# Peptides against a protein of PDB entry 7BDX, part 167

Target 1, 212 residues: chain A of PDB entry 7BDX
Amino acid sequence: EMGAAACTLLWGVSSSEEVVKAILGGDKALKFFSITGQTMESFVKSLDGDVQELDSDESQFVFALAGIVTNVAAIACGREFLVNSSRVLLDTILQLLGDLKPGQCTKLKVLMLMSLYNVSINLKGLKYISESPGFIPLLWWLLSDPDAEVCLHVLRLVQSVVLEPEVFSKSASEFRSSLPLQRILAMSKSRNPRLQTAAQELLEDLRTLEHN

## One batch from the design tools (peptide; made by RFdiffusion4, then SolubleMPNN)

Design b2_p19_1_s4 (from b2_p19_1, 8 letters changed)
Fold by OpenDDE base, seed 4:
Structure b2_p19_1_s4 (fold): chain B 212 residues (1-212), chain C 212 residues (1-212), chain A 19 residues (1-19)
Amino acid sequence: as target 1 above (212 residues)
Amino acid sequence: as target 1 above (212 residues)
Amino acid sequence: GVRDELARLRAEFRGEVLP
């Protein structure tokens, strides 16, 4: 319980850029993020067995960890740190997103997707993520989630890829051949305005790329 | 391990006043500090049994917690928070300092004493601590510690009491009757310059109070 | 939208001289 509480506070204060810099400027950052990945992985692996209550200390703990990663990734130096020094964590996040079933651990998925999106702001981060094995199939797997928030953040990540010509060109063929167009079209008609807008914008950008 | 790592990072960033304000401005501060006290208490109670390695995750965790409390207490709003909203934690710290044997958990003692000293900067905090049952005997118990750093911080706390006439006047009789003068005199001759100076200064202040 | 957000964020990032 104490660990979860401490981690939750750390998450809260990590919303500050100065705090992120302080975290990364210390000698313990590498170890912290290494253990973070392991902890998140252990949690997800444990889900298939006992129905852990969504409000368990463990879930709160992992949620806070994901939040910290997200906040770190929101900062330029944080993105650089993660891409250069914590690649295993990024790999783990991608893996966990694949290991989770549609509708499972929605909030955790959202934070992990936010972290990936934030990392993708950096060209190096975007390259790293997009070149990860199974990345494109993972996007479509995640886009099958019934949760609108999950889908929104998937679309945002997809758009981040699409908006970088250097990155998109490398995967354009696979992307086009596997694109769940009907699914995205359905999202463009969503009652959720954020999801609707994101889907529509993505469709527009994809159309532009087909004509160029 | 992850909990200890997270708590250690939180400790590090809590050195910032802005971070302390952020911690206290949230809705989770009360619960956090409540659990902190319990965690520290549980740790100290466990020491009488198994020789826990000084470098255990548990010790690092509790050390970080004590560090966080110390940093919070260093800030005006933090002191006010602790005195008004986390009295049980302060009571626990006092209790733990009494429960620990001379030479036991030196580093933890130092941080706890630092936290009490920081709280004592606030008149309300000083009043609260100094009026705690057994406070004066506790000071002398702690002053018997063979560790110079522990003794230094005890002397600093004693001086904080002595330098506030309103507080000292209430306990002056008990203080004078139980004062380990020979011990303090010995410290004034210490090879540790910080301890020497603190002891000498305290002796001077005590002499001044006897003549007024 | 996401396009504008990313454009802004990437512009900011590219302009930031990382030490």
Scores: peptide ipSAE 0.275, ipTM 0.809, DockQ to the pose 0.028
Fold by OpenDDE base, seed 5:
Structure b2_p19_1_s4 (fold): chain B 212 residues (1-212), chain C 212 residues (1-212), chain A 19 residues (1-19)
Amino acid sequence: as target 1 above (212 residues)
Amino acid sequence: as target 1 above (212 residues)
Amino acid sequence: GVRDELARLRAEFRGEVLP
């Protein structure tokens, strides 16, 4: 309970760039993010079935941790830190996203995807995560999720890759061969306007790239 | 482990006034400080004997919590918050300081005393803690500690009371009747220069008050 | 849209912040 409360507060204050700098400027940052990955992994492994007590202290704790990572990644120096010094955490997030079943731990998935998206703003970060083994299959696995928010954030991450020619060119063949086009097309017809728009935009950009 | 790491980071960043304001401006502050008191109390109750694993995760966790309280109390709005909305925490700190034996949990004692000192900067805070049942006996109990740092921070808190006429006048009779003068005199001869100076200054101020 | 958001974020070097 206390841990969850503390992490929640830390999450809240980490919305500040100066707080992120303070976290990273301290000598405890490396340890913190190392343990963060381990904690998140342990939590996911402890989950039985697809049902989750989202309001539990354990869940809130992990959500807060993921939120902290997201906020750190929202800052340029935070991205540099994560890619240079906390790659294990990034690897863990990618792994966990693959381990979770469609519909399982939806909120955590979203938070992790948001962190990856933030990391992807940095070209070095984008290169790192996109070159991770099984990254493209992972994207499609995640896109099979029935949850609109999960799918939305997957599409955002896909778009981040697509919009960087240097990165996309390296994966273009695999992208084209495995693209779940029908799924994305279905999303472009979603009643969820955010999902619909994201899917439509991605489709437009993919078409543009095909003609080039 | 993760909780301790998170709290430690929160402690570090709480050195910033803006972070304190952010903590207090959120809707989680009340809950956090409520649980903080409970956690500290549980920790103290769980300690067996005078020996403490100071490097344990549990200890670090509680130290960080106490540090956070101290940093909050270092800010004017933080003092207002503690006195107005977290009096139970103040009561708990006072209780725990009384429950600990001389030489037991030295670092925690120091942190708690520092928090009380910070609270005492606010007249309302000073009034509140000084009017707590058994406050004066508590000061003398704490002053019997063999640790110089504990004694130093006790003297600082005593000085805070003595230097506020409105508060001191209410307790003056009890102070004079129970003052461990010999102990304070001994401290004024300490090889520890900080303790020596604090004791000497207090003695000077007490003498001045006696002649008035 | 995501395209414009990413362009802005990459230009500003600042991503999404959560409360």
Scores: peptide ipSAE 0.187, ipTM 0.795, DockQ to the pose 0.036
Fold by OpenDDE base, seed 3:
Structure b2_p19_1_s4 (fold): chain B 212 residues (1-212), chain C 212 residues (1-212), chain A 19 residues (1-19)
Amino acid sequence: as target 1 above (212 residues)
Amino acid sequence: as target 1 above (212 residues)
Amino acid sequence: GVRDELARLRAEFRGEVLP
């Protein structure tokens, strides 16, 4: 499909900071990201419980959209735009991550998690997503995913929260009370070196925070 | 529609040379431009004889595609790509320009003519399009368009041919025998200053060529 | 690790980019 192809190319070129600036400098950015959220939502809603990611044009299209959001969020002005002007999109991403079952739409989950991680680079973005209703339960829900890549990116996002005292302090009690410690410990023993390292680092940082 | 929006953004950012390079540097460029041609063709075929340009997502989509082609052709490497690797797309553009009636799809015609003009900057490109079957009759067919912008861009393309002796000499006899002189003379008296100037300049150049 | 990455990214105000 032409739409998917165009979106894929847009995704690719959006890896450039200047392209992101160009996207945002136009008068169509707001509408584009609004429709983006709706499109992603529609895709997820169309999936049956048994259906995984399809190798279809629609899937590719949604992947590209998620990739674009990630690439935009990789840039300071992009984060500023998303946090200030496209909060609904962020809400959508959070919602979709919650609506997807463990093992469902793995690649999409990874892309969405990467976008949230990028948003979390900015304190304003981190505050926004971490203060979203059900954020902590969502993290643990996602951490139950059997896919190592999903779990890795969950841990990265968790780390982003943990490493910011101003944000972490607000959720520390809930965080500690609901922490799936055994799951994270299991990940720290993973054969996947990236996952293993991420889990180990998180555990170290959490231990440090308990002594403070 | 999301596809149209994505394509529109891609069109906008493709005004940058670096973006064009990025588009072409990827492994999806060939497929993209292949589908582009098919999409444009399908759109034109779907139009009834009475139907003009629709203010629809589909129209916007096709406009954006034509714009992308134009922007790609504006760059040296883009022309090289089109002439070497996407000749079918050029054939499609030529065909579509012939299939459209005078006054039909004015904006699309302008975009397609602009793309061909850009291609004509490169001698290889100019040779390719000018040697296409029915090229000269096509020019005159397009020059019958009531729209001043269409006619302007036709004259620009004609000028590109006329100013290249190697190309013009091959078609000079056909060109002179079929030249809609009265039409061009009328344009040289147009109230549209751009059209007037273009027509006057072409007439001057043609007169110069007759004395050689 | 993630700690160092985040420190760098926050300092540089640049995240990960996907081709």
Scores: peptide ipSAE 0.138, ipTM 0.790, DockQ to the pose 0.036
Fold by OpenDDE base, seed 2:
Structure b2_p19_1_s4 (fold): chain B 212 residues (1-212), chain C 212 residues (1-212), chain A 19 residues (1-19)
Amino acid sequence: as target 1 above (212 residues)
Amino acid sequence: as target 1 above (212 residues)
Amino acid sequence: GVRDELARLRAEFRGEVLP
């Protein structure tokens, strides 16, 4: 209980750039983010048994951890830190997103996807995650999720890749060959306006790239 | 392990007034400080068995909690919050200081004493803690500790009381009747310069009050 | 849209903050 509460507070204050800098400027950051990945992994691995209630202290703790990573990645120096010093955490997030089944741990998926999106803002981060083994298949695995928020954040991450010519050119062939076009088209007709807009915009940009 | 790491980071960033305000401005502060007291109490109660190593994750966690309380109390709005909304925590700290034996959990004692001192800066805080049942006997119990840092912080807290006429006048009779004068005199001759100075200054102020 | 957001974010090197 105390751990979840403390971590939740840390998550809240990590929304400040100054706090992120303070976290990273200390000598404890490396250890913290190392354990973060391990803790998140342990949580996901434990889900195969009894459906741990979404409202458990453990769940709240892991949500807070994912939120902290997201907030750190929201800052330029935080992205640099993650990509340079905590790549294992990025690998862990990618793996966990692959390990989770459709509809499973939706909120955690969203938070992890948001963190990856934030990392993808900087070119080095984008290159790192997009060059990870199985990244494209992972995107489509995630896009099969019935949850609109999960799908939205997948589309945002895909857009982040597509909008960077250098990165997209390396994976363009695989992208085009495996693109779940019908799924994305269906999303462009979603009643969820955010999802609809994201899908439509992605389709437009993909069409533009086909003509160039 | 993760809990201790997260709480330690929160402790570090709580040194900032802006972070303290952020913590207190949220809707989670009350619950956090409630659980803080409970967690600290549970730790102290568990010490009667196997001497939990000072370097355990649990110890580090509790140290961080005590540090957070101290940092919150260092800020005016933090003191107001503690005295108005988390008096139970103050009561817990006082109780725990009484429950610990001389030489036991020295670092925790120091941190808790520092928090009480910080609270004592504001008149309402000073009144509250000094009017707690058994406060004066507690001070002398703590002053019997062989650790110079513990004694130093006890003397600072005593000084905080003595220097406020309104508060001191209420307890002056009990103070004078129970004052461990020989112990304080011995401290005024300590080779520890901080302890020596604190003891000497307290003795001077007490003498001044006897002549008035 | 995401395009404009990303353009702005990449220009500013800032990302999304969670409350």
Scores: peptide ipSAE 0.191, ipTM 0.797, DockQ to the pose 0.035

Design b2_p19_2_s1 (from b2_p19_2, 10 letters changed)
Fold by OpenDDE base, seed 2:
Structure b2_p19_2_s1 (fold): chain B 212 residues (1-212), chain C 212 residues (1-212), chain A 19 residues (1-19)
Amino acid sequence: as target 1 above (212 residues)
Amino acid sequence: as target 1 above (212 residues)
Amino acid sequence: EAALREYLSERRLRRKEEE
């Protein structure tokens, strides 16, 4: 309970750039983010055995951790830190996104996808995550999720790859051959306006790349 | 481990006034400080049974919590919050200071005394803590501590009471009758310059009150 | 839940600014 409360407060205040700088300027950041990955992994592994209540202190704790990572990744120096010093955490997030089934831990998936998207704003970060083994299959696995918010953030991450020619060129063949076009087209007709817009924008960006 | 790491980061960033305002502006502050008191109490109660290693994650966790309270109390709005909304936490701190033996949990005592001193800058806070049952005996109990830092912060808290006529007048009889004058005089000759100065200043303030 | 800093939605321009 107390740990979850502390992490939740830390998550809230980490929305400030100055707080993120303070976190990263300390000698404790590396240890913290190392343990963060381990904690998130342990949580996800525990889900296969016990029906964790969505509102458990444990769940809230892990959500707060994922939120902190997202807030750190929202800042240039935070992205640089994650990409340079906490690659294992990024690997863990990618792994956990693969380990979770469609409809499982939706909120956590959303937070993790948001963090990866933020990291992808950094070119080094985008290169790192997109060159990760199984990255393209992972995107399609996640895009099969029934949740509109999960799909929305997957589409945004896909768009981040597509909009960077240097990165996209390296995976373009695999990307084009495996693209779930019918799924994305269906999303462009979604009743969810955010999902609809994201799917439309991605389709437009893909068309632009086919003509160039 | 993860909880202690999170609390330690929160402690570090809470040195900023803006972070304290952010903590207090959220709907989670009350719950957090309620659980903080419970956690600190549970820790102190556990010391009688198990030799807690000073460097344990549990100890670090509680030190971070006490540090957060101190940082909150360092700000005017933080003092107002503690005095208005978290009196139970102040009661807990007073209780724990009474439960700990001389030489026991020195670092925690120092942090708790610093928090109480900061609260005492607020007139309502000073009134509240000084009107607490057993407050004067508690000060003398704490002043018997062999640690110079503990004694220093006790002297500062005593000075805070003495310098406020409205508060001091209510307890002046008990205060004068129980004052460990010989102990304070001995401290005024301490090799520790901070303790020496604090004891001298308090003796001067007391003399000024006797002539008025 | 607590205030989460929104993800940045900037495109290529933002990446170039961080290079």
Scores: peptide ipSAE 0.045, ipTM 0.795, DockQ to the pose 0.063; fails the geometry check
Fold by OpenDDE base, seed 5:
Structure b2_p19_2_s1 (fold): chain B 212 residues (1-212), chain C 212 residues (1-212), chain A 19 residues (1-19)
Amino acid sequence: as target 1 above (212 residues)
Amino acid sequence: as target 1 above (212 residues)
Amino acid sequence: EAALREYLSERRLRRKEEE
């Protein structure tokens, strides 16, 4: 309980750029992010099937950890830190996103996807993530989730790849051959306006790339 | 380990006034400080004799908690919060300082004393602490510690009481009758310059009060 | 194309997510 409360407060205050800089300016940041990945991995491995106690202290703790990573990645120096000094954490997040089933740990998935998206703002980060083994299949796996927020953040991450020619060119063949176009089209007709917009924008971006 | 790391980071960033305000501006502050007291109490109760693993994750976690309380109390709004909304935590700190033996948990004692001193900057806080049952005997118990830093922070807290006539008048009789004058005189001759200065200043303050 | 890429890069930067 105390750990969850402390980590939740750290999550809240990490919304500040100055706090992120303070976290990274210390000698403890590397250790913290190393243990963060391990803790998230342990949590996911402890999940029995699709049953998750969303209100458990453990869940809240892991949510806070993922939130901290997201907030760090929201800042330029934080992105640079993650890409240079915490690549194992990024690998862990990618792995955990693959380990989770559709509908499983929705909130954690969303937070992890948000963190990856934030990292993808950095070109080095985008390159690193996109070159991860099984990255393209992972995107489609995640896009099969019934949750609109999960799908939204997947589409945003896909868009980050598509909009960077230097990155997209490396995976363009695999991307085009495996693209779940019907799924994205279905999302473009969703009643969820955020999902609808993201899917429509991605479809427009893809059309532009086909004509160029 | 993760909890200790997170709490240590929270401690570090709580050195900022803006972070303290952010902690207190949320709806989670009350719960956090409530659990903080409980956690510190559990730790102290778990100590077997004088043996403390200073490098344990548990110790580091509790140090960070005490550090957070100290940093919160260093800010005016934080002092007001503690005195109005977290009195049980202050009671717990006073109790734990009494429960610990001379030489036991030196670092924790120092942090707790620093937090109480910071609270004592607030007149409401000083009143609250000084009116606690056994407060004067507790000061003398703590002043028997062999550690110079413990003694230093006790003397500073004693000085806070002595320098506030409205507070000192309530306990003046007990204070004068029980004052370990020989101990304070010995400290005024200490090789530790900080302790020496604090003891000398307190002796001067006491002399001034005797002549008025 | 260059102007579009710059616009798209700026668009990504504007879409940072913070909790």
Scores: peptide ipSAE 0.032, ipTM 0.795, DockQ to the pose 0.043; fails the geometry check
Fold by OpenDDE base, seed 1:
Structure b2_p19_2_s1 (fold): chain B 212 residues (1-212), chain C 212 residues (1-212), chain A 19 residues (1-19)
Amino acid sequence: as target 1 above (212 residues)
Amino acid sequence: as target 1 above (212 residues)
Amino acid sequence: EAALREYLSERRLRRKEEE
């Protein structure tokens, strides 16, 4: 209980850039993010077969950890730190996104996808994530999720790849051959306005790339 | 391990006034400080008979919690919050200071005493603490500690009482009758310059009060 | 191609400024 409460407070205050700088300026940041990855991995492994108690202290703890990573990645110095010093955590997040079943741990998936998107704002981060083994298949796997928020954040990450010609050119063949176009078209008709807009924008960007 | 790491980061960043305001501005502050008191109490109760592993994750966690309280109490709004909304925590700190044996958990004692001193900067806080049952005997009990830093922070808290005429007048009879004058005189000859100065200043303040 | 790259880069920059 106390750990979850403390971590939740840390998550809340990490919305400030000054707090992120303070976290990263200390000698404890590396250890913290290392243990964060391990803790998240342990949690996901423990979910095999059990009904996810969303309101458990354990779940709240892991959500707070993922939230901290997201907020750190929202800041330029935080992105630089993650890409240079905590790549294992990025690998862990990618792995966990693959290990979770559709509809499983929706809130955690959203937070992890937000963190990856924020990292992808950094060109080095985008390159690192997109060059990870199985990245393109992972995006399509995640896009099969029934949750609209998960799908929204997948589309945002796909857009981040598509909008960077240097990155997109390297995976363009695989991307084109595996693109779930019908799924994205269905999302462009969603009643969720954010999902609808994201899908429409991505379709426009993809059409523009096919004509070039 | 993860809880201690997160709490330690929260302690570090709580040195900022803006972070303290962010902690207190949320809806989770009350719960956090309530659980903090319980966690500290549970830790102190667990020490009965065992060699204190100072470097244990559990010890580090409790030190970080006490450090957070200290940093919150260092800010005006934090003092106001503790005195108005978290009096149970103040009572717990007073109790734990009494339950710990001389030389036991020195670092924790120092942090707790620092938090009480910071609270005592607020007149309401000083009144509340000084009117607590057994407060004067507790000060003298703590002043028997072999550790110079513990004794220093006790003397600072005693000074906070002595320097406030409204507060001191209420306990002046008990204070005068129980004052360990010889112990304070011995501290005024300490090789520790901070302890020496604090004891000398207190003796001067006490002499001034006896002549009035 | 160059104009498209510039437009795409501007959209990426705007997203960076809004986050």
Scores: peptide ipSAE 0.032, ipTM 0.797, DockQ to the pose 0.038; fails the geometry check
Fold by OpenDDE base, seed 3:
Structure b2_p19_2_s1 (fold): chain B 212 residues (1-212), chain C 212 residues (1-212), chain A 19 residues (1-19)
Amino acid sequence: as target 1 above (212 residues)
Amino acid sequence: as target 1 above (212 residues)
Amino acid sequence: EAALREYLSERRLRRKEEE
């Protein structure tokens, strides 16, 4: 309980750039983010056995951790830190996104996807995550999620790749051959306006790339 | 481990006034400080049975909690919050200071005493803690500690009482009758310059009060 | 190709700054 409460407060205050700088300026940041990845992984591994209530203290704790990572990644220095010093955490997030089944831990998936998107603002971060083994299959796996918010954040991440030619060129063949076009087209007709817009924009971006 | 790490980070960033305001501006602050008191109490109660290593994750966690309280109490709005909305936590801190033996959990005692001193900057806070049952005996109990830092912070808290006539007048008789004058005089001759100065200043303040 | 890359990169930056 207390750990979750403290971590939730840390999540809340980490919305401030100055707080992120303070977290990262300390000698404890590296250890914290290392343990963060391990804790998140342990939680996800526990899901297959015990129906841990989504509202458990453990769940709230992991949500807060994912939220902290997202908030850190929202800041330029935070992105640089994650990309340079906490790559294992990024690998863990990618792995966990693959381990979670469609519809499972939606809130956590959203936060992790938001963190990856934020990291992808940094070119080094984008390169790192997009060059991860199985990254493209992972995107399509995640895009099969029934939750519109998960799909939205996947599409945003896909767009982040597509809009960077230096990155997209490396995986363009695999990307084009495996693209779930019908799924994206279905999303472009979604009643969710955010999902609809994201899918439409991505389709436009993809069309622009095919003409070149 | 992760809870202690998160709480330690929260402690570090709580040194900022803006972070304290952010913590207190949230709807979770009341719950957090309620659980904080309970967690600290549970830790102290566990000390009599299991020689928990002072460097344990649990110890670090409680140190961080006490540090957070100290940092909150360092800010005017934080003092007001503690005095108005988290009195139970203040009662708990006072109780824990009484439960701990001389020389036991020195670092925790120092942090708790620092928090009480910070609270005592607010007149309402000073009134509240000084009117607590057994407050004067508690001060003398704490002043028996072999640690110079503990004694220093006790003397600072005593001075906070002595320098407020509205508060001191209520307990002046008990205070004067029980004052460990020889102990304070010994501290005024300490090789620790901070302790020496604090004891000398307090003795001067007490002499000034006897002439009025 | 170069003009498209520049356009796409600019578009990416603009979107990311808005979010």
Scores: peptide ipSAE 0.034, ipTM 0.797, DockQ to the pose 0.038; fails the geometry check

